# Peptides against a protein of PDB entry 3V4L: the designs that were tried, part 243

Target 1, 386 residues: chain A of PDB entry 3V4L
Amino acid sequence: GQPLAKDKVALLIGNMSYWEHPKLKAPLVDVYELTNLLRQLDFKVVSLLDLTEYEMCNAVDEFLLLLDKGVYGLLYYAGHGYENFGNSFMVPVDAPNPYRSENCLCVQNILKLMQEKETGLNVFLLDMCRKRNDYDDTIPILDALKVTANIVFGYATCQGAEAFEIQHSGLANGIFMKFLKDRLLEDKKITVLLDEVAEDMGKCHLTKGRQALEIRSSLSEKRALTDPVQGAPCSAEALVRNLQWAKAHELPESMCLKFQCGVHIQLGFAAEFSNVMIIYTSIVHKPPEIIMCDAYVTDFPLDLDIDPKHANKGTPEETGSYLVSKDLPKHCLYTRLSSLQKLKEHLIFTVCLSYQYSGLEDTVEEKQEVNVGKPLIAKLDMHRGL

## One batch from the design tools (peptide; made by RFdiffusion4, then SolubleMPNN)

Design b2_p24_3_s3 (from b2_p24_3, 10 letters changed)
Fold by OpenDDE base, seed 5:
Structure b2_p24_3_s3 (fold): chain B 386 residues (1-386), chain A 24 residues (1-24)
Amino acid sequence: as target 1 above (386 residues)
Amino acid sequence: ETFPEGSKLVSYSSDADRTVVDLK
């Protein structure tokens, strides 16, 4: 019979905005496109950009809570990384220069924890360099992995080699995602799919002698990303998992704000990623005696580090939102919240209406405080240290 | 595939001297 997944869960991490290291570009596009493809494959996807070490650890811990017997787990990482002694290390955005294993997440440690969950399939897609870090002489004593036949590694490059992106004025994929995205929806055993991606990359003149996909697998069964999810969640654990995922993907409801002057504002919310939200405002009603009016958002929580110079833009693209702009309403003011994982409290902010009456020179302001609770990933309270 | 003028293939290496290739 066709194999069934008990559920399908993916964590996608794209690190670009490094503090002490060269900035990347492709992880933005790659995480977004992969999210949309995995959603078409009925994956529960958490998509996160620009995580610190602590935030990456918490994201992995929350991902591991979604894993259980017969669940398919997929971890994708795009960013800086290294490989020492066959151990792969993902580099957080706050990693020092030079970084060491104590500043990074070991993929083989994550694999060990996934094996404890008795998962039906474990897929690691590592879009990072596999060069040795000569500043890290630590040999991680990894505990012995269980002998399981359900592990697949897709490395974007060979051992000791580099992974690449294409940088130009527009949006571009990393080399690995450029080829992976064209095949990801195919109903094939995941190792066969990745082998075809490796052949497609091998035909690319750009990567010849620079980057080649490596597949490491113990997968003895015909498992595919297209494998159907086993029917309605019948266990308490499956219900808890579905509720936890839904909690992390719930947007605030759109609001109609009414001001004393009779202006009505529509306030809306859109998810770009699990930790990135666009707020947009539009004037939906204006009394005829009001000649000019603008509605802008301000007074965000300090934990979000929102620069007012980047808020209230006339286009989504001016906020740095290039991917979801087509799905947003037009003729709004747009604000991008790019670090929702940092939110410790409720998202409280002010909507300020600035307006002018016909025949009055002075601008009038009205303000309304808005509490939208904890949006998206902020509902997981990833910052609750013990 | 044709790339815009000034396009580059850039390594994900954190090294300051990371591989960069101009695309023509």
Scores: peptide ipSAE 0.570, ipTM 0.940, DockQ to the pose 0.867
Fold by OpenDDE base, seed 1:
Formats: sequence, structure tokens, C-alpha cells
Structure b2_p24_3_s3 (fold): chain B 386 residues (1-386), chain A 24 residues (1-24)
Amino acid sequence: as target 1 above (386 residues)
Amino acid sequence: ETFPEGSKLVSYSSDADRTVVDLK
């Protein structure tokens, strides 16, 4: 019979906004497109951008809590990285320059922890460089892995080589994701799918002799990303997993705010990623005696590092939201909250209405505080480990 | 494949000598 997954869970991390290292661009697009594809494959996807070391550790720990016997686990990472002695290290956005293994997450340590969960399939997709880091002399003594015959590594590049993106004025994929996305939905054994991706990438004139996909696999069974999820959750652990995932993807409900002047504002929310939310405001009713009226959001929690210069934009694109802009209502003001993993408290902010009456020169302001609880990933309380 | 003017193939390396290639 066709193999069944008990469940399918993916953690996607895209690091691009490094503090001490060159900024990347493709991880934004690659994580978004991969999220949409894996959702079509019935994966529970947590998608996170721009994580610190601490936030990456917590994201991995929460991902491991979603894993159980027969669950398919997929980890995708796009960002800076290196490989020393066959160990792959993912570089957090707050990593120092130079970084060492103590500042980074070892993928083989994550694999060890995934094997303890008795997973049905372990897939690692590593869209990073595999060059040696000469500033890291640490030889990690990894404990012996169990023989589980269910491990697949798709490396965007071969040992000692670089992975690449295409940078231009628009949005572009990384080289690995460019080819992976075209085949990811195919009902094929995951190693066969990745081999076809490797052949397609091998035809690319841009990366010929620079980047080549490497597959490392112990997968003895015909398992595919298309394998159906086993029916209704039958265990308490499966119910907890489903609830935990659902909490991490719960948006605030849209609100209609009414001001004393008789103006009505619609406040809406959209998810770009598990840690990235767009707030949008629109004037839905204005009394005729009010000639000008603007609604803006302010007074966000300090933990979110919201720059007011990037808030309340006339387009989603001006906030840096290029991916969900087509699904958003038009003629709003838009604000992008890109660090919801930092939120320790409820998301409380102020909606300010600025307006002018016909025949009065003075602008009037009204304010209303809004509490939307903990949106998206902020419900996981990733900060509990301090 | 035609790329916009000024397009680059850029390495994910953090190294100062990371590969950057102008696309024509």
C-alpha cells in the first residue's frame, strides 16, 4: 500500500537580515513559496524569518514537540551557513563576525533529536553554503545516530561549495528553490524528486561548475512528500500537536472601530509568515462634515522594534510586504510586524484618527487602544526558557 | 533567461571574498 504519514510537520527558517553579515534577499521568497507548496501537501508549516540564535533554538524545540512516531518532519533553512567535518551549521541573524559553532545551530544535533521522536521521515533541505569555516576549529563529537533508514538531506550545493541567489530589482528565488518548487508537488519518492531537481539544476548555465545539488540519503522506503496523512488524530499527543500548530497560525479577528466623531474604521490582519503580520486600516464611514480623515496605528510594544517611518504606508510593498499584497484589500494604510516571535505580552497598540471639519483649520485627533491578544507565533511563548 | 539590467548571481557566503557574478 502507499505509505501513510501519521502527520506532516515542517519548520522553514529564512535568515536574510543579518546584523554583522551580508544581507540576503531570496530567503523571503523561498520560504513563502515553499510554505504554500508544503501546505498543498497537507504539511503543518511554521514559517519564520530573521531569527536570532535564541529564537532559532526555541523554534527547533517547538518543532520537535510537534514530532512523534510516524510523523514526517521537514526542516528547511535558507541563509548563511557552513560545513565543518561533515556537520552543517545554520547561522542566526545575530551571529557575531566571525561566528563559531557555539553561535550556530548544528543540523546533525537536530537530526539526533528528531530520531528520538521515532519520526516516519526526516527531510533536511539546506539552502546555504557548505564551505569550511576556518574560524571554527571545534570538532563536534556527535553521539552515534540510530539506524532509522528514513533520513534525506537535500543540500543546495556540494561539499566545499557555495549556494547562490539571483539579486535584481524584483523578487527572485535562490537557485535551489527555483528548481525545487517546480517538482515539489510530484508524487515521487523524495530522493527521486531531489535527483530530478539535481538534473534540472545541472542544466543551469549560471551555476555550472559553481553549485550542484547533493543528496545524502539512508531512506530505504518509498516515501514521498505527497504521502497522505493518516486520518483523525487518535492520540492525546496528536491533538496537542494540532492545537499547538493552530495557535501558532491564529490571526486576530477583523474589527470595526467607532470614533466619537462618527468615523468608522475597519482594522484587519493578514499573515505573511508565522512571525510576520500585516495590519491594515481603512475608513469605512465618514460623516460629510469631515473633509479629511486618516487612521494610523502607533504605540506598539517595544519588543517588536517597530520603526514608525515604515508604519502606516499607502501600499503593502512600501512596508516590505511584496508577497501577500494581492490578497490584501486596497486603499488602506499598511503596517508590517516582522518580529512577532519577540512579543512576550499581548499585542496592544493605538489606533489614531486624525480629521478635519469643514470650515475649521485645526486638526482633531481621537485615539482608541486595541488589544488583539497574542497573534500567530507569539502564542507559543517561545521566550519561556529564560 | 533574460535578467533585468544590473542583475547579479550572489553567493550565500558570508566571506568577504564571496562569489558575485554580473548577469548579462
Scores: peptide ipSAE 0.575, ipTM 0.942, DockQ to the pose 0.875
Fold by OpenDDE base, seed 3:
Structure b2_p24_3_s3 (fold): chain B 386 residues (1-386), chain A 24 residues (1-24)
Amino acid sequence: as target 1 above (386 residues)
Amino acid sequence: ETFPEGSKLVSYSSDADRTVVDLK
C-alpha cells in the first residue's frame, strides 16, 4: 500500500534581520509560501522569522517534541550558513562577526535527535551557502548516525558554493524556493521531486555556474510529502502533540470594545507567521455627535520592542506586512508584532480612542486595557530556560 | 524573465565581499 505518515510536522526558520551580518529579504517570502504549501499537504507547520541562537534552539526542541515513531519531520532553513567537514551550520540573527560553530545550530545534531524519535521520514531543506567558514576550525566529532534509511537533504547549492536571492523593490523568492514551490505539491517520491527541482534550477541562466541543487538521500522507501496521515490519533502522545501544535497557532479572538462615548471598536488579529501577528482596529459604530474618531494601540510589553512610529498604520504594507494584506479587512489601523517568541508574559496593551465632539475644539481620550493572553508561539514558553 | 530596474542577484554569504550581480 501507499506509505502512511503517523503525522507530518515542519519547522520553517527564515533569518533576515541579522545584527552583525548583511540583511536578507527572500526568507520572508520563502517561509510564507512554503508554509502555505506544507499546510495544503496536511503538515503541522511552525513558521518563525528572525531567531536568536537561544530562540532557534528552543524552536528545534519544540519541533522535536512534535516528533514520534513514524512521524514525518521537515526542517526548512533560509538564511546565512556554512558547511565545515560535511556539517551544515545555520546562523542565528544575533551571531557575532565572525561566527563559529558554538554560535550556530548544527543540522546533523538535529538529525541525530530526529533519529532517536524513530521518525518515518526526515527532510532537510537548507537554503543557505555551503562555503567553508575559515574562522571556525572546530572539527565536529559526529557520533555515527543510525542507519534509518529515511533521510533526505535538499541543499539549495552544492558543496563550497553560494545560495542566492533576487533583491528588488518588490517581493521575490530565493532561487531554491522559486523552483521548489512549483513542484512541492506533486505526488512523487521526495527524492524524485527534488531531482526535478534540480533540473529546473539547472535551466536557470542566473545561477548557471554559481548555484546548483544537491540531493543527499538514504531514503529506501517510496515516501512523498503527499503521503496521507494515518487516521484518528490512537495514542495519548498523539493527542498531546496535536494540542501542543494547536496552542502555538491559536490567535486571540476578535473583540468588540465599547467606549463610554458610545463608540464601538472592532479589535482583530491575524497571523503572518507563528511569531508574527497583525493587530487591526476599526471603528464599527460612531455616534453622530462625534465628528472625528481615531483608535490606536499602545503600551505594549517592552519585550516586543515595538516602535510606536511603526504602529497604527493606515495599511498593512506600512507595517512591513506585505504577505497577508489581501486577507485583512480594509479601513483599519494596523500594527505588526514581529517578535512574539520574546513575549514572556501575557500580551497586555492599551486601546486608546481619540475623538472630537461637534462644536468642541478639545480632543477627548478614552483608554481600555486589553489582555489577549499568550498569542501563537508565545504559548510554548520558548523562554523556560532563562 | 524581466526584472525591475535595479534588481540584483545577491548571495546568502555573510562575507563583506559577497557576490552581487546586477540583473539587466
Scores: peptide ipSAE 0.578, ipTM 0.942, DockQ to the pose 0.878
Fold by OpenDDE base, seed 4:
Structure b2_p24_3_s3 (fold): chain B 386 residues (1-386), chain A 24 residues (1-24)
Amino acid sequence: as target 1 above (386 residues)
Amino acid sequence: ETFPEGSKLVSYSSDADRTVVDLK
């Protein structure tokens, strides 16, 4: 019969805003596009940008809680990375310069933990360099992996080689994602799909002799990303998994705020990623005696590290949101919260209405505090150990 | 494939001397 997945879960991490290392650009686009494709494949997707070491560890732990017997697990990573002695290391954004294995996440350790969950399929898509880190002399003593015959690695590049992105004034993919996205929805065995991606990338004149896809697999069954999820979650474990995922993706409800002056504001929320939310405000009613009014959001929790210079913009793009701008209401003020993983408490902020009456020069302000609880990934309490 | 002027192929290497190729 056709293979069935008990469920399908993906963790996508895109690191680009490194503290001590060169910034990247493509991981933003690649994580976003891959999220949309995997959602079309009925994956439960957690998508995270710019994680610290601690935040990456917690994201992996939460991902592992979503894994169970016969579940398909997919880990995608785009960012800086290295390979020492056949072990792949993902570099967090807070990694020192130089970084070592102690500052990084070992993919083979994650694979070990996935094998303990008796998963139906383990897919790793690693969009990072595979050069040796000469500053790390540590030889990881990994425990022997189980023989599960359900493992696929898609490496964006060959051992000892670099992975690349295209940088221009607009949005562009990394080289791996550029070719992967065109085939990801095909009903093919995952190793066959990746082999076709390797052939397509091999035709690219830009990366000829610089980057080539490597497939490492032990996959005894014809498993595809298109494999249907087994019907209604009948197990307590499947219900818990669905509830955990749903909590991590619950947006705050849209709110209508009413001010004493008679102005009504619509406050709305959109997810760009599991840890990135856009807040937007719009004036939905204004008394005729009020000639000008603007609704600003302010007084965010300090943990979110929100620069006021990037808040309350007239376009999503001015906040750094280039991907979801088409799906957002127009004629709002926009604020992008890019670090929801850092939120320890409820998201409480102030909506400040600034307005002017006809024939008065003085600007009047009214304020309302808004509590939206823990949005998106902030519900997982990823910081319980800090 | 035509890229916008000033487009670059940039390595994901963290090295200061990482490969950068101008796309024409």
Scores: peptide ipSAE 0.576, ipTM 0.942, DockQ to the pose 0.876

Design b2_p24_3_s4 (from b2_p24_3, 10 letters changed)
Fold by OpenDDE base, seed 4:
Structure b2_p24_3_s4 (fold): chain B 386 residues (1-386), chain A 24 residues (1-24)
Amino acid sequence: as target 1 above (386 residues)
Amino acid sequence: ETFPEGSKLVSMSSDADRTVIDLE
């Protein structure tokens, strides 16, 4: 019969805003595009941008909690990385310069932990460079992997080589994602799908002699990303997994705020990623005596590191949100919260209404505090150890 | 494939001297 997945879970990490290293651009679009494709494949997707070492460890731990016997696990990483002694290291955004193995996440350690979960399939898609890090002399003592015959690595590049991104108009796509996205929905064994992606990439004149996809697999069964999820969650563990995922993707409900002046504001929320939310405000009712009014969001928790210069923009793009702008309501003020993983407490902020009456020069302000609880990934309390 | 004018192929390397290629 066709293989069935008990469930399908993906963790996508895109690191681009490095503190001590050159910034990347591709991870933004690539994580977003891959998220949408994997959702069409009935994956439970956690998508995270710009994680510190601690945040990456916690994201992996939470991902591992979603894994169980016969579950398909997919880890995608786009960012800086290296390969020493056949071990792949993902570089967090807070990694020092130079970084070492103690500052990075070893993919083979994650694979070991996935094998302990008795997963049905383990897929790693690593969109990073595979150059040796000469500043890391550590020989990782890895425990022997189990023989599970359910492992697939798709490396964006070959050993010792670099991965590339195509930058255009302020956006970028990774070369790997450019070709992967065209085939990802095909009902093929995952190794066959990746071989076809490798052939398509091999036809690109840009990558010739620079980047080539490498597939490393031990996959004894015909498993595809299209494999259907086994029916209703029959186990307590499957119910817990579904609830955990749903909790991590719950947006705040849209709110209608009423001010004393009679102005009504719609406050709305949209997810760009599991740790990135757009807040938007719109004036839905204005008394005729009020000639001008604007609704600003302010007084965010300090843990979110919100620059007021990037808040309350007339377009999503001015906040740095280029991907979800088509799905957002028009004629709002937009604020992008890009670090929801850092939120220790409830998201409490102020909506400030600034308005002017007809025939008065002075602006009046009214403020209302809003508590939206813990949005999206902030519900997982990824910081409980800090 | 025709890339839009001003497109760049950029290495994802952490090296400060990472490869950048202008695409015509």
Scores: peptide ipSAE 0.575, ipTM 0.940, DockQ to the pose 0.790
Fold by OpenDDE base, seed 3:
Structure b2_p24_3_s4 (fold): chain B 386 residues (1-386), chain A 24 residues (1-24)
Amino acid sequence: as target 1 above (386 residues)
Amino acid sequence: ETFPEGSKLVSMSSDADRTVIDLE
């Protein structure tokens, strides 16, 4: 019969905004595009940008809680990385310069933990450089992996080589994602799909002699990303997993705020990633005696590091939100919250209405506090270990 | 493939001297 997945879960991490290292651009678009494709494949996707070491560890731990016997697990990483002695290291955004294995996440350690979950398939897609880090002399003594015959690695590049991104107009795509996205929805064994991606990359004149896809697999069965999820969740663990994932993807409901002056504001929310949310405000009703009226959001929790200069923009693009701008309502003020993983408390903020009456020179302000609870990934309390 | 003017191929390396290639 066709192989069945008990469930399908993916963690996608894109690190770009490094503190002590050169900034990347491709992980933004690549995580977004891959998220949309994996959702079409009925994956439960957690998508996270710009994680610290601690936040990456917690994201992996939460991902491992979603794994169980016969579940398909996919980990995608785009960012800085290195390979020492056949071990792959993902570099967090807060990593020092130089970084070492103690500052980084070892993919083979994650694989070991996935094997303990008795997963049906383990897929790693690593969009990072595989150069040796000469500042890290640590030889990881990894415990022997179990022989599970269900592992697939897709490396964006070959051993000792670099991965590349194509930058254009402030955006970028990784070379790996550029070719992977065109085939990812194909009903093929995952190793066959990746082999076709490798052939497509091999035809690219840009990557010739610079980057080549490497596939490492022990996959003994015909497993595909298109494999259907086994029907109704029959176990208590499957129900808990579904609830945990749903909790991490719950947006605040849209609100209609009514001010004393008779102005009505719609407050709306959109997810760009599991840790990135756009807030938008629009004037839905204005009394005719009010000639000018704007609704600003302010007084965010300090943990979010929101610069007021980047809040309340006339376009989503001015916030740095290029990907979801088409799905957002027009004629709003937009604010991008890019670090929801840092939120320890409820998201409480102020909506400030600034308005002017006809024939009065002075602006009037009215304020309302809004509590939207813990949006998206903030519901997982990724900080419980601090 | 034609790339838009000013497109760049950029290494994802953490090296400060990472490879940057202007695409024509």
Scores: peptide ipSAE 0.581, ipTM 0.942, DockQ to the pose 0.806
Fold by OpenDDE base, seed 5:
Structure b2_p24_3_s4 (fold): chain B 386 residues (1-386), chain A 24 residues (1-24)
Amino acid sequence: as target 1 above (386 residues)
Amino acid sequence: ETFPEGSKLVSMSSDADRTVIDLE
């Protein structure tokens, strides 16, 4: 019969805003595009940008809790990385300069933990450089991997080589994602699909002699990302997995705020990533006696480190949101919350209304506090232990 | 492929002297 997945889960991590290292651009678009494609493939996707070491460890631990016998697991990483002695290391945004293995996540350790879950398919997509780190002399004593089949690595580049991004118009795509996205929905064995991506990349004049896709596989079965999920979730574990995923993707409901002056504000929420949310506000009703009226959001939790200079923008793009801007209502003020994984408490903030009456020189202010609970990934409490 | 004017191929290396290539 056709292989069936018990479930399909994906963790996508894009690190770009490094503290002590050169910033990247491609991970933003690449994580977003891959998220949308994997959702069309019925994957439960968690998408996270700009994680610290601690936050990356917690994201991987939460992902591993979703894995079980016959589940398909996909891990995508885009960011800085290195390869020493055949071990791949993902570099967190808070990694020191120089970084070492003790500051980084070893992919082979994650693979070991995935093998313990008896997963039906394990896919690693590593969009990072594979150069040696000469500042790291550590030989990881990896515990012996179990002899398991159904593992696939797609490396964006070959051993000892660099991965590249194409920067244009303020955005970028990774070379790997550029070719992967065109084939990802094909009903093919995952190793055949990746081989076709490797051939497409090999035709690109930009990558010749610089970057080549490497495929490493123990996949003994005909498994595809298109393989259907087995039936309704009948097990308690499948129900828990579905609830945990739903919890990490729950947006606050849109609200209509009514002020004493008779002004009405619509407050809305949109997810860009599992840890990135846009708040938007619009004035939907204004009494005729009010000549001037401005609404803004303020007083965010300190854990989010929101600079007021970057809040309340006239366009999504001015917040750094280029991806979801087409799906947002126009003529709002926009605020991007890019670090929801840091939120320790409920998201409480103030909507402030400043207005002026006809024939009065003085501005009046009204404030309303809004509590939207824990949005998106903040429900998982990924900060537990800091 | 014709890239938009001012497009760049940029290495994802953490090296400060990482490769940057202007695309014409």
Scores: peptide ipSAE 0.571, ipTM 0.939, DockQ to the pose 0.804
Fold by OpenDDE base, seed 2:
Formats: C-alpha cells, sequence, structure tokens
Structure b2_p24_3_s4 (fold): chain B 386 residues (1-386), chain A 24 residues (1-24)
C-alpha cells in the first residue's frame, strides 16, 4: 500500500541579517516559496527568519515536540554554515566573528534527537556553504546514531564547496531552491526527487564546477513528501501536536475601531512568516467635515525593536515585505513586525488618529490602545530563559 | 538562461571576500 505519514512537520529557518557577517538575501524568498509548497503537501510548517543562537535552539526544541512515532520531520536551513569532519553547523545571526561550534547548531545533534522520536522520515535540506571552518578546532564527539534507515540529507552543495544565490532587482533565490521548487510537488520517493533536482542543477552553466547537489540517504522505504497524512488524529499526542502548531499560526482577528470624531478604522493582520507579521490600517468611514485623516500605529513593546521610520508605510514593499503584498488590501498603512519570537508579553500598541476639520488649522489627535494577545510564534514563548 | 540586466551570482560564504559574479 502507499506509505502513510502519522503527521508531517517542517521547520524552515532562514538567516540573512547577520550582525558580524556578510548579509544574505536568498533565505527570505527561499523560505517563503518552500513554506507555500510544503503547505500544499499538508505539512505543518514553522517558518522563521533571522534567529539568534538561543532562538534557534528553542525553535528546534519546539519542532522536536511536534515530532513523534511515524511523523515526517523536515528541517530546512538557509544561511551561513560550515562543515567540519562531516558535521554540519548552522550559524545564528548573532554568531561572533569568527564563529565556533559552541556558537552554532550541529545538524547531526538535531538528527540524534529526531531519531529518539521514532520519526517515519527525517529530511534535512541544507542551503549553506560546506567549507571547513579553520577557526574551529573542535572535534565534536557525537554519540553513535541509531540505524533507522529513514534519513535523507539534501545538501545544496558538495563537501568543501560553496552554495550560491542569484541576486536580481533587490531580491535573490538560492540555486538549490531554484531547482527544488520545480519538482517538490512530484509524487516520487524523496531521494529520486532530489536526484532529478541534482540533474537539473548539473545542466545549469552557472553552477558547473562551483556548486553541485549532494544526496546522503539511508532511506530504505519508498517515502515521498506527497505521502498522505493518516486520517483524523487518533491519539492524544496527535491532537496536542495539531493544537500546538495551530497556536503558533493564529493571527489576531481584524478589528473595527471607532473614534469619537466618527472616523472608523479597519485594523488587519497578515502573516509573512511564523515570526513576521504585517499590521495594516485603513480608514473605512470618514465624516464629510473631516478634510484630512491619517491612522498610525505606535507604542510597540520594546522587545520588538520597531523603528518608527519603517512603520506606517504606504506600501508593503516599503516595509521590506515583497512576498505577501498581493494578498494584502490596498490603500492601507503597513507596519512589519519581523521579530515576534522576542515578544515576552502581549502585543499591545496604540492606534493614533490624526485629523483636521474643515475651517480649522490645527490637527486633532485621538488614540486607542489595542491588545491582540500573543500573535503567531510568540505563543510558544521562544524567549524562555532570556 | 537569460537573467535580468545587473543580475549577480553571489556566494553564500561568510568570507568578506566572497565570490561575486556579474551575470550577462
Amino acid sequence: as target 1 above (386 residues)
Amino acid sequence: ETFPEGSKLVSMSSDADRTVIDLE
């Protein structure tokens, strides 16, 4: 019969805004495109951008809580990375220069923990360089992995080589994602699918002699990303997993704010990633005696590090949101919250209405405080212990 | 493949001197 997944869970991490290292661009688009494809494959996807070491550790821990016997686990990482002695290290955005293994997450350690969950399939997609880090002399003594015959690594490049991105018009795509996205929905064994992606990459003149996909697999069964999820959650653990994922993806409800002057504002929310939300405001009713009227959001929690210069933009693109702009209503003011994992408290902010009456020179302001609780990933308290 | 004018192939390396190739 066709193999069944008990569930399908993916963690996607895209690190690009490094503090002490060159910035990347591809992780933004690549995490977004992969998220949309994996959702079409009935994966529960957690998508996270620009994580610190501590935030990455917590994201992995929360991902491991979603894993159980017969669950398909997929980890995708796009960012800086290195490989020492066959161990792959993901570099957090706060990593020092130079970084060492103590500042980074070892993928083989994550694999060990996934094997303890008795997962049905473990897929790692590593969109990073695989050069040796000569500043790290640490030989990780990893415990022996269990023989589970269900492991697949797709490396964007071969050992000792670099991964590349194609930059154009201010955006970028990774070379690996460029080819992976065209095949990801195919009903094929995951190792066969990745082999076809490797052949497609091998035909690209840009990557010839620079980048080649490497597949490492122990997968003995015909498992595909298209494998159906086992029907209605039959176990308490499956119900808990579904509820935990749903909590991490719950948006605030849209609100209609009514001001004393008779102006009505629609406040809306959209998810770009599990830790990135766009707030948008629109004036839905204005009395005729009000000639000018603007609605701004302000007074965000300090933990979010919101620069007012980047808030209340006339387009999503001016906030740095190029991906979800098609799904957003037009004629709003837009604010992008890119660090929801840092939110320790409820998201409380102020909606400020500035307006002018016909025949009065002075602007009037009205303010309303809004509490939207913990949006998206902020419900997981990924800052626990900071 | 034709790339838009000014497209670049950029290494994802953390090296300060990382490879950058202009695409024609």
Scores: peptide ipSAE 0.575, ipTM 0.940, DockQ to the pose 0.801

